# Ledger of designs, part 17: peptides against a protein of PDB entry 6B4E

Target 1, 295 residues: chain A of PDB entry 6B4E
Amino acid sequence: TNFDKISKMFWHYKDKIAQIKQDIVLPIKKADVNVRNLLSRHKRKINPKFGQLTNSNQQLFKIQNELTQLINDTKGDSLAYHWILNFIAKAVVHQAETEVRVKPESALPLGKLTLYLLVQFPELQELFMARLVKKCPFVIGFTCEIDTEKGRQNMGWKRNNENKWEDNTSYDERMGGILSLFAIITRLQLPQEFITTTSHPFPIALSWHILARICNTPLNLITNTHFVILGSWWDAAAVQFLQAYGNQASKLLILIGEELTSRMAEKKYVGAARLRILLEAWQNNNMESFPEMSP

## One batch from the design tools (peptide; made by RFdiffusion4, then SolubleMPNN)

Design b1_p9_7_s4 (from b1_p9_7 with A7P)
Fold by OpenDDE base, seed 2:
Structure b1_p9_7_s4 (fold): chain B 295 residues (1-295), chain A 9 residues (1-9)
Amino acid sequence: as target 1 above (295 residues)
Amino acid sequence: SSVGAPPMP
């Protein structure tokens, strides 16, 4: 694993966040009043849609169509269009931090919606990835030390209004929620209408990179959070990952479930214990996946 | 041992 390349990618997306603020978010504040009013109305209509998802494909398709129409209404103004896509990127990640963290199976409808939008509106891809990396660097297998304020900030730790760090459980759950969403996106097939015309923007290979990069991370940088997000990934994508890569997938699952947990056994990480249980369930032919959505 | 790049699916 080339960690210098991963670091460059991490900082690329950090720079992209700064660029988005400068080139999209701030300029809209000075835009024509009609444009600002349009975007305010659209924001209010779009924001609740992500919470309206259920285990129903019918409901998913309804929301896809509604969002598509709302986004298309902004295409006449490039700045407005990019602003609404950036808003959507932020809203999707926020939904992962709040809902998916407590109900991991909700990642499936959210992931399907997100993948559709990423293909339908390609400009969303960089905006979404930048937001993901900022909030959860684990999505690209980036890790740094968290013994400094800057290190914690880089790894997506939050401070409250009193400048107090969030507790470890809150951080672990948020990271797990975001990674569950990303894992789902990587293992989903493209919608039927796009399979022959478009390549998958975030394919299953990105899941491979997450696992491989974590396995290659220096052990002194491995924390309970790494095992928590691996467990979240496992629930979201392990079945489909095995289908995609076969024996090579099996080897990598054993590396994270057996070898990595064993190397860190002295730490008694709760996340590692859970990952070991998932490995044992698989060894007993009891690997579980999220239930498929209803019609 | 370092884990390599993803195989072709």
Scores: peptide ipSAE 0.115, ipTM 0.846, DockQ to the pose 0.283
Fold by OpenDDE base, seed 3:
Structure b1_p9_7_s4 (fold): chain B 295 residues (1-295), chain A 9 residues (1-9)
Amino acid sequence: as target 1 above (295 residues)
Amino acid sequence: SSVGAPPMP
């Protein structure tokens, strides 16, 4: 693992977030009133759609079509188009932080919707990845120390209105929710209409990178959160990961589930205990995946 | 041992 490369990638996306603010978000605040009104209306229509997802593919397709139309309505103005895509990127990540964290299986319909939008609107890809990395650096296997305020900020820790850090449980749950969504995206097949014409924007190889980079992370930087997000990843993608890489996948699952947990046993991390349970369930041929969606 | 790059799927 080249940690310098990972750090460069992390800072690339941090810079991208700053660029988005300067080039997209701030200019729209000064845009024509008609454009601002249009975007405000679209925002109000788009925002609830992510919470309207169910285990129904029919409902998914309905929402896909509605969002596609709403986004297409902005294509005549490049700034408006990029603004609405950035809004969607933020909304999807927010949904992962709020809903997926408490109902991990909701990552499946959300991931399907997101993957569809990422392919249908390629400009969303960099906007979405930048938002993911900002909110949850674990998606690219980035880790830094959290003993400093800057380190905590870099790792996506939030402060409340009283300038107090969020509690560890809240942070762990948010990171788990975001990582679950990303894991789902990496293991989903492209929609049938895109398979022959488009490459997968965030393929299963990105899941490999997450696991490998965490395994190679200096042990002094490993926290409970690392195990929590690995558990979230496991629930979301382990079955499909094994299908994709076979014996090599198995070795990597053993590395995270057995070796990494054993190396950190003295810390008694709750997340590590859960990951151990998942490993043991797999060893007993009881590995579970999220249920498939209904027609 | 360091985990390397992903194999071909």
Scores: peptide ipSAE 0.119, ipTM 0.846, DockQ to the pose 0.286
Fold by OpenDDE base, seed 5:
Structure b1_p9_7_s4 (fold): chain B 295 residues (1-295), chain A 9 residues (1-9)
Amino acid sequence: as target 1 above (295 residues)
Amino acid sequence: SSVGAPPMP
């Protein structure tokens, strides 16, 4: 694992967030009143759509069509178009931090919707990845020390209005929610209409990188959160990961489930205990995946 | 042991 490359990727996306603010978010405040009104109306229509997802493919397709129309309405103004995509990127990640956090299986419809939008609107890809990396650096297998304020901030820790860090449980759950969404996206096939014309923007190889990079991370940097997000990833993608990579996938699952947990056993991480249970379930031919969506 | 790059799917 080239940690310098990972660090460069991390900072690239941090810079991208700053750029988005300067080039998209701030300029729109000075835009024509008609543009601002359009975006305000669209924002109000778009935002609730993510919460309207269910386990129904019919409902998913309805929402896809509605969002596609709303986004297309902004294409006449490049700044407006990029603004609405950035809003969507933020909204999707927020949905992962809130809904997926408490209901991991909701990552499936959200992931399907997100993947559709990423392919339909390619400019969303960099905006979305930048937001993901900012909020959950684990999506690219980045980790740093959290013994400093800067380190915690880099790893996506939040402070409240009293400048107090969020509790460990809140952080772990948020990271798990975001990672679940990303894991789902990586293991989904492209919609049928795109398979022959477009490459997958965030393929299953990115799941491999997450696991491999965590396995290669210095043990002194491994925390409970690493095991929590690995467990979240496992629930979201382990079955499809095994289908994609076969024996090589099995080896990597054993490395995270057995070897990494054993190396960290003295820490008694709750996340590690859960990951061990997932490994044991797999060994007993009882690996579960999220249920498929209804028609 | 170090884990390498992803294999071909």
Scores: peptide ipSAE 0.115, ipTM 0.846, DockQ to the pose 0.287
Fold by OpenDDE base, seed 4:
Structure b1_p9_7_s4 (fold): chain B 295 residues (1-295), chain A 9 residues (1-9)
Amino acid sequence: as target 1 above (295 residues)
Amino acid sequence: SSVGAPPMP
């Protein structure tokens, strides 16, 4: 693992967020009133759709079609198009921070929707990844110290209006929710209509990178959050990860579930204890995944 | 030991 490369990637996406603000978000405020009105209407129609997802594939396809139409309506104006995609990127991540946080299995329909949109609208990919990395650097296996204010900010910690840091549980749950979504995306197959024509934008290899980079992270930087997000990843993608990489996947799951947890045993992290339980369930041939969606 | 890059699928 080249941590300098990971750091460069992290800062690339931080810069991308600044660029998005400068080149997309701020300019639209000065755009033609008709464009602003269009985007306001579209925003209002798009925003509730993520909450309308269920375990139904029929409902998913309906929402996919509706969003596709709404996004296509903006393609006549490049700035408007990029603005609506950036809005969608933010909305998806927000849904992960809120709904997936409390109901991890909701990552499956949200992930399917997101993957569809990422393929249908390739310009969404960089916008989405930038938002993910900003909110949850774990998606690229980035870790830094959190003993400083800057370190906490880099790792996606929030402050309230009184400049007080969020509690550890809130942070852990948010990171788990975001990572669950990303993990789901990496393990999903492309929709049938895209399999032969398009490469997967965030393939299962990115899950490998998350696990490998965490395993290679200096132990003094490993926190409870690392184990929480590994547990979230496990629930979301471990079954499919094993299917993809076989024996090599097994070795890596043992490495995170047994070796990494053992090395950190003195810390008595709750997240590590949960990950050990997941490992033991797998060893007993009882590895669970999220239920498949209904037709 | 350092975990390497993903194997070829």
Scores: peptide ipSAE 0.118, ipTM 0.845, DockQ to the pose 0.286

Design b1_p9_8_s1 (from b1_p9_8, 4 letters changed)
Fold by OpenDDE base, seed 4:
Structure b1_p9_8_s1 (fold): chain B 295 residues (1-295), chain A 9 residues (1-9)
Amino acid sequence: as target 1 above (295 residues)
Amino acid sequence: DFVGAPPMP
């Protein structure tokens, strides 16, 4: 693993966030009143739709169509179009931080919706990845120290209104929620309408990178959060990962589930304990997946 | 060695 390259990728997306603010968000504030009104109306219509997802494919398709129409309404103005996509990117990640955090299986409908939008609107891809990396650097296997304020900020830690850091559980759960969403996206097949014409924007190989990079991370940087997000990834994607890579996948699952947890045993991380349970369940032919969505 | 590129699915 080339950690220098990963670091460069991390900072690339941090810079992209700054660029988005400068080139998309701030300019819209000075845009024509009609454009601002349009975007305000669209924002109000779009925002609740992510929370309207259920375990129903029918409901998913309805929401996909509604969002597609709303986004298409902005294509006549490039700035408006990019603004609405950036809004969507933020909203999707926020949904992962809130709903997926408490109900991991909700990542499936959210991931399906997101993947559809990523393919339908390719300009969303960089906006979404930038937001993901900012909020959860684990999605690209980036890790830094968190013994400094800047380090914590880089790793996506939040402070409350009293300038107090969020508790470890809150951070772990948020990271797990975001990672679950990303993991789901990587293991989903493209929608049927795109499968013959488009490459997957965030394929299962990105899951491989997450696992491999974490396994190669210096042990002094490994925290409970790493194991929590690996567990979240496991629930979201392990079955499909095994289907994709077979024996090579098995080796990597053993590496994270057995070897990495064993190396960190002295820390007694609760996330590591859970990951070992997942490994043992798999070894007993009891690996579980999220339930499939209803028609 | 998992440092390299993932295998083809």
Scores: peptide ipSAE 0.045, ipTM 0.790, DockQ to the pose 0.204
Fold by OpenDDE base, seed 5:
Structure b1_p9_8_s1 (fold): chain B 295 residues (1-295), chain A 9 residues (1-9)
Amino acid sequence: as target 1 above (295 residues)
Amino acid sequence: DFVGAPPMP
């Protein structure tokens, strides 16, 4: 694992966030009133769609079609198009932070929707990844110290209006929610209509990177959050990960579930205890996955 | 140390 490269990637996406603000978000405020009105209407229509997802593929396809139409309506203006995609990127991540954190299995329909949009609208990919890395650096296996304010900020910690850091549970749940979504995306197959024409934008290899990079992270930087997000990843993708990489996947699952937890046993992390339980369940041939969506 | 690069699927 080249951590210098990972750091460069992290800062690349941090810079992208700043660029998005300067090149997309701020300029639209000066755009033609008709464009602004269009985007306002579309924003209002788009935002509820993510909450309308259910465990139904039929409902998913309906929402996919509706969003596709709404996004296509903006293609006549490049700035408007990029603005709406950036809005969607933010909205998807926000949905992960709010809904997925409390109902992890909701990552499946959200992930399917997101993957569809990422393929249908390739310009969404960089916007989405930038937002993911900003909010949850774990998606690229980035870790830094959190003993400083800047370190916490870099790792996606939030402060309230009183300049108080969020509590550990809130942070862990948010990170778990975002990571669950990303994990689902990496393990999903492309929609049938794209399989022969398009490569997967965020393939299962990215899950490998997450696990391997965490395993190679200096132990003094490993926190409860690392184990929480590994548990979230496990629920979301472990079955499919094993299917993809076979014995090599098994080794890596043992490494995170047994070796990493053992090395950190003195910390008595709750997340580590849960991960250990997941490992043991797997060893007893009881590895579970999220249920498939209904027709 | 585990290999940081994924194997080919």
Scores: peptide ipSAE 0.045, ipTM 0.794, DockQ to the pose 0.262
Fold by OpenDDE base, seed 3:
Structure b1_p9_8_s1 (fold): chain B 295 residues (1-295), chain A 9 residues (1-9)
Amino acid sequence: as target 1 above (295 residues)
Amino acid sequence: DFVGAPPMP
């Protein structure tokens, strides 16, 4: 694992966020009132749709079509188009932080929708990754110290209006929610209409990178959150990961479930205990996946 | 240390 490369990638996306603000968000605020009103209306139509997802493929397809139409309506203005995609990127991540956090299986319909949009609108890919890395650096296997304010900020910790850091449980759950979404995306097959025409934008190899990079992270930087997000990843993608990589996948699952947890046993992390339970369930031939969506 | 490069599926 080349941590310098990972760090460069992390800062690339941090810079991308700044660039998005400068080149997309701020210019729109100064744009013609008609454009701003149009985008405001579109925003109001788009935002509820992520919460309207269910375990129904029919509902998914409906929402896909509706979003596609709404996004296409903005293509005549490049700035408006990029603004709406950036909004979608933010909204999807927000949905992961809120709904997926409390209902992990909701990552499946959200992930399917997101993957569809990422393929249908390729410009969303960099916007989405930038938002993901900003909110949850674990998606690229980045870790830094959190004993400084800057370190905590880099790792996606939030402060409230009183400048108080969020509690550990809240942070852990948010990170778990975001990572669940990303994990789902990496293990999903492309929609049938795209499978022969395009490559997967965030393939299962990115899940490999997450696990491997965490395993190679200096132990002094490993926290309960690492185990929480590994557990979230496990629920979301372990079955498909095993299908993709076979014995190599098994080795990596054992590394995170047995070796990493054992090395950190003295910390008595709750997340590590849960991951151990997942490992044991797998060893007992009881590995579970999220249920498939209904028609 | 586990090698970070993924195998081909």
Scores: peptide ipSAE 0.044, ipTM 0.796, DockQ to the pose 0.267
Fold by OpenDDE base, seed 1:
Structure b1_p9_8_s1 (fold): chain B 295 residues (1-295), chain A 9 residues (1-9)
Amino acid sequence: as target 1 above (295 residues)
Amino acid sequence: DFVGAPPMP
């Protein structure tokens, strides 16, 4: 693991966030009133769609089509198009922070929708990844110290209006929700209409990178959050990860579930305890995946 | 490194 490379990637996306603000968000505020009105209407129509997802593929396809139409309505104006995609990127991550946080299995329909949109609208990929890395740098296996304000900010910690940091549980759960979504995306097959013509934008190899990079992270930087997100990843993708990489996957699961938890045992992290339970369940042939969606 | 590069699926 080259941590310098990971850091460069992290800062690339941090820079991308700044660029998005400068080149997309701020210019729209000065755009033609008709464009602003269009985007406001579309925003209102798009935003609830993510919450309308269920365990139904029929409902998923309906929402996919509706979103596709709404996004296509903006293609005549490049700035409007990029703005709506950036909005979608933010909305998807927000849905992960809120709904997936409390109902992890909801990551599956959300992930399917997101993957569809990422392939259908390739410009969404960089916008989405930038938002993911900003909110949850664990998605690229980035970790820094959180003993400083800058460190906490870089790791996606929020402050309230009183400049108070969010509580550890809230942070852990948000990170878990976001990571669950990303994990799902990495383990999903492309939609049938794309599988033969398009490469997967965020393939299962990115899950490998997450696990490997965390395992190689200096132990003094490992926190409860690392184990929480590993547990979230496990629930979301472990079965499919094993299917993809076989024995090599097994070695990595043992490494995170046994070796990493053992090395950090003195910390008595609750997340680590849960991850050990997941490992033990797997060892007892009780590894579970999220239920498949209905037709 | 504890883990190398990802293998091919």
Scores: peptide ipSAE 0.045, ipTM 0.798, DockQ to the pose 0.278

Design b1_p9_8_s3 (from b1_p9_8, 4 letters changed)
Fold by OpenDDE base, seed 5:
Structure b1_p9_8_s3 (fold): chain B 295 residues (1-295), chain A 9 residues (1-9)
Amino acid sequence: as target 1 above (295 residues)
Amino acid sequence: DYVGAPPMP
């Protein structure tokens, strides 16, 4: 694991966030009133769509089509198009922070929708990844110290209006929700209409990177959150990960479930305890995955 | 240290 490279990637996306603000978000405020009105209407129509997802593929396809049409309506203006994609990127991550955190299995329909949009609108990929890394650096296996204000900010910790940090539970749940979504995306197959024409934008290899990078992270930087997000990842992707990499996957799952938890046993992290339970369930041939969606 | 690069699926 090259942590220098990971850090460079982290800061690349932090810079992208700043660039997005300067080149997309701020300029649109000065755009033609008709463009602004269009975007306002589309924003209002798009926002509810993510909450309308269910365990139904039929419903998913309906929403995919509706969003596709709404996004296509903006393509006549490049700035408007990029603005709406950035909005979608933010909305998807926000949905992970709010809905997935309380209902992890909701990551599946959200992930399917997101993957479809990422392929249908390639310009969404960098916008989405930048937002993911900003909110949850764990998606690229980045970790830094959180004993400083800057460190906490870098790791996605939020402060309220009173400059008080969010509580640990809130942070853990948000990180778990976002990571669940990303994990799902990495383990999903491309929709049939795209499988022969494009490569997967965020393939299962990225899940490997997450696990390997966390395993190689200095132990003094490992927190309960690391185990929480590993547990979230496990629920979301472990079955498919094993299918993809076989014995090598097994080794890595043992490393996170047995070795990493053992090394940190003195900390008595609740997330580690859960991960150990997941490992034991697997050892007893009882590994579970999210239920498949209905037709 | 574990391998940082994934094998080919």
Scores: peptide ipSAE 0.056, ipTM 0.825, DockQ to the pose 0.264
Fold by OpenDDE base, seed 3:
Structure b1_p9_8_s3 (fold): chain B 295 residues (1-295), chain A 9 residues (1-9)
Amino acid sequence: as target 1 above (295 residues)
Amino acid sequence: DYVGAPPMP
């Protein structure tokens, strides 16, 4: 693992966020009032769609079609199109921070929707990754120290209106929610209509990178959050990961579940305890996956 | 350190 390259990638996306603000968000605020009104209407129509997802594929397809139409309506104006996609990227991540956080299995329909949109609208890919990395650097296996304000900010910690850091549980759960979504995306198959024409934009290899990079992270930087997000990843993707990589996957699961938890045992992290439980369940042939969606 | 490069699926 080359952490210099990972850091470079992290800062690339941080720069991308700044670029998005400069080139997309701010220009729209100065755009013609008719354009701003159009985008406001579209935003209001798009935003609730993510919360309307259920465990139904029928409902998923309905929402996919509705969003596709709404996004296509903006293609005549490149700036408007990119603004809508950036909004969607933010909305999807926000949904992961809120809904997936409390209901991890909701990552499946959200992930399916997101993957569809990422393929249907390729320009969403960089916008989405930038937002993911900003909110949850764990998606690329990035970790830095959190004993400074800048370090905490880089790792996605939030402050409230009173400039107080969020509590550890809130941070852990948010990171888990976002990571669950990303994990799901990496392990999903492309929709049938795209399999022969498009490569997967965020394939299962990215899950490998997450796990490997965390395992190679200096132990002094490993926190409870790392174990929480590994547990979230496990629930979301471990079964499919094993299917994809077989024995190599098993080695990596043992590495995170046994070796990493053992090395950090003195910390008595709650997240590590949960990960050990997941490992033990697997060892007892009781590994579970999220239920498949209904028709 | 564990190798960071994934094998082919």
Scores: peptide ipSAE 0.055, ipTM 0.826, DockQ to the pose 0.266
Fold by OpenDDE base, seed 2:
Structure b1_p9_8_s3 (fold): chain B 295 residues (1-295), chain A 9 residues (1-9)
Amino acid sequence: as target 1 above (295 residues)
Amino acid sequence: DYVGAPPMP
């Protein structure tokens, strides 16, 4: 693991967020009134759709088609097009922070929708990844100290209107929700219409990077959150990860489930205890995955 | 011990 490379990647996406604000978000406020009206209408139509997802593929396809049409309506203006994609990127991550946080299995339909949009509209990829890294740097295996305000900010900690940090449980759950979504995306197959013509934008190898980079993280930087997000990842992708990499996957699962938890045993992290339970379930041939969606 | 690069799926 090259931590310098990971840090460079982290700051690349932090810079991308600043660039998005300067080149997309702020300029649209001065755009033609017709463009602003179009985007306002589209925003209102798009925003509720992510919450309308169910365990139904039929419902998923309906929403995919509706979103595709709405996004295509903006392609006549490059700035409008990028603005609506950035809005979608933010909305998807927000859905992970709220709905997936409390119902992890909802990551599956949300992930399928997101993957479709990422392939259909390639410009969404950098916008989405930048938002993910800003909110949950664990998606690229980045970790820093959180004993400073800047460190906490870099790791995605939020402050309320009274400038008080969110509680540990809230942070852990939000990170778990976002990582669940990303994990699902990495383990999904491309839709049939794209599988022969397009490479997967966020393939299963990115899950490998998450686990490997966490395993190589200095132990003094490992927190309960690391174990929480590993547990979230496990629920979302462990079965498919084993299918993809076989024995090599098994070794990495043992590293996080047994070795990493053992090294941190003195901390008595609740997240580590749960990860140990997941490991034991796997050892007893009872590894579970999210239920498949209905037709 | 460091975990290496991902193998081919």
Scores: peptide ipSAE 0.054, ipTM 0.822, DockQ to the pose 0.263
Fold by OpenDDE base, seed 1:
Structure b1_p9_8_s3 (fold): chain B 295 residues (1-295), chain A 9 residues (1-9)
Amino acid sequence: as target 1 above (295 residues)
Amino acid sequence: DYVGAPPMP
């Protein structure tokens, strides 16, 4: 694992966030009033859609079509188009921070929707990845120290209006929610209409990178959060990961579930304890996946 | 232990 490359990738996306603000968000504030009104209306229509997802593929397809139409309505104006996509990127991540956090299995319909949109609208890919990395650097296996304010900020910690950091549990759960969504996306097959014409934008190999990079992370940088997000990843993607990589996947699951948890045993991390439980369940032929969606 | 690049699926 080349951590210099990972750092460069991290900062690339941090720079992308700054660019998005400069080139997309701020310019729209000065755009024509009709454009702003259009985007405001679309925003109001789009935002509820993510919460309308259920375990139904039929409902998913309905929402996909509705969002597709709403996004296509903006294509006549490049700035408006990119603004809507950026809004969607933010909304999806926000849904992961809130709904997926409390109901991890909701990552499946959300992930299916997101993957569809990422393929249908390729410009969403960089916007979405930038938002993911900003909010949850774990998606690219980036880790830095959190003993400094800058370190905590880089790792996606939030402060309230009183400049107080969020509590550890809140941070862990948010990271878990976001990582669950990303993990789901990496293990999903492309929609049928795209399989033969498009490559997967965030393939299962990215899950491999997450696990491998965490395993190679200096132990002094490993926190409870790392184990929490690994547990979230496990619930979301371990079954499909094993299907994809077979014995090599098995080795990596043992590394995170047994070796990494053992190395950090003195810390008594709750997340590590859960990950060991997941490992043991797997060893007892009881690995579970999220339930498949209904027709 | 060091883990290398992802294998082919």
Scores: peptide ipSAE 0.054, ipTM 0.822, DockQ to the pose 0.269

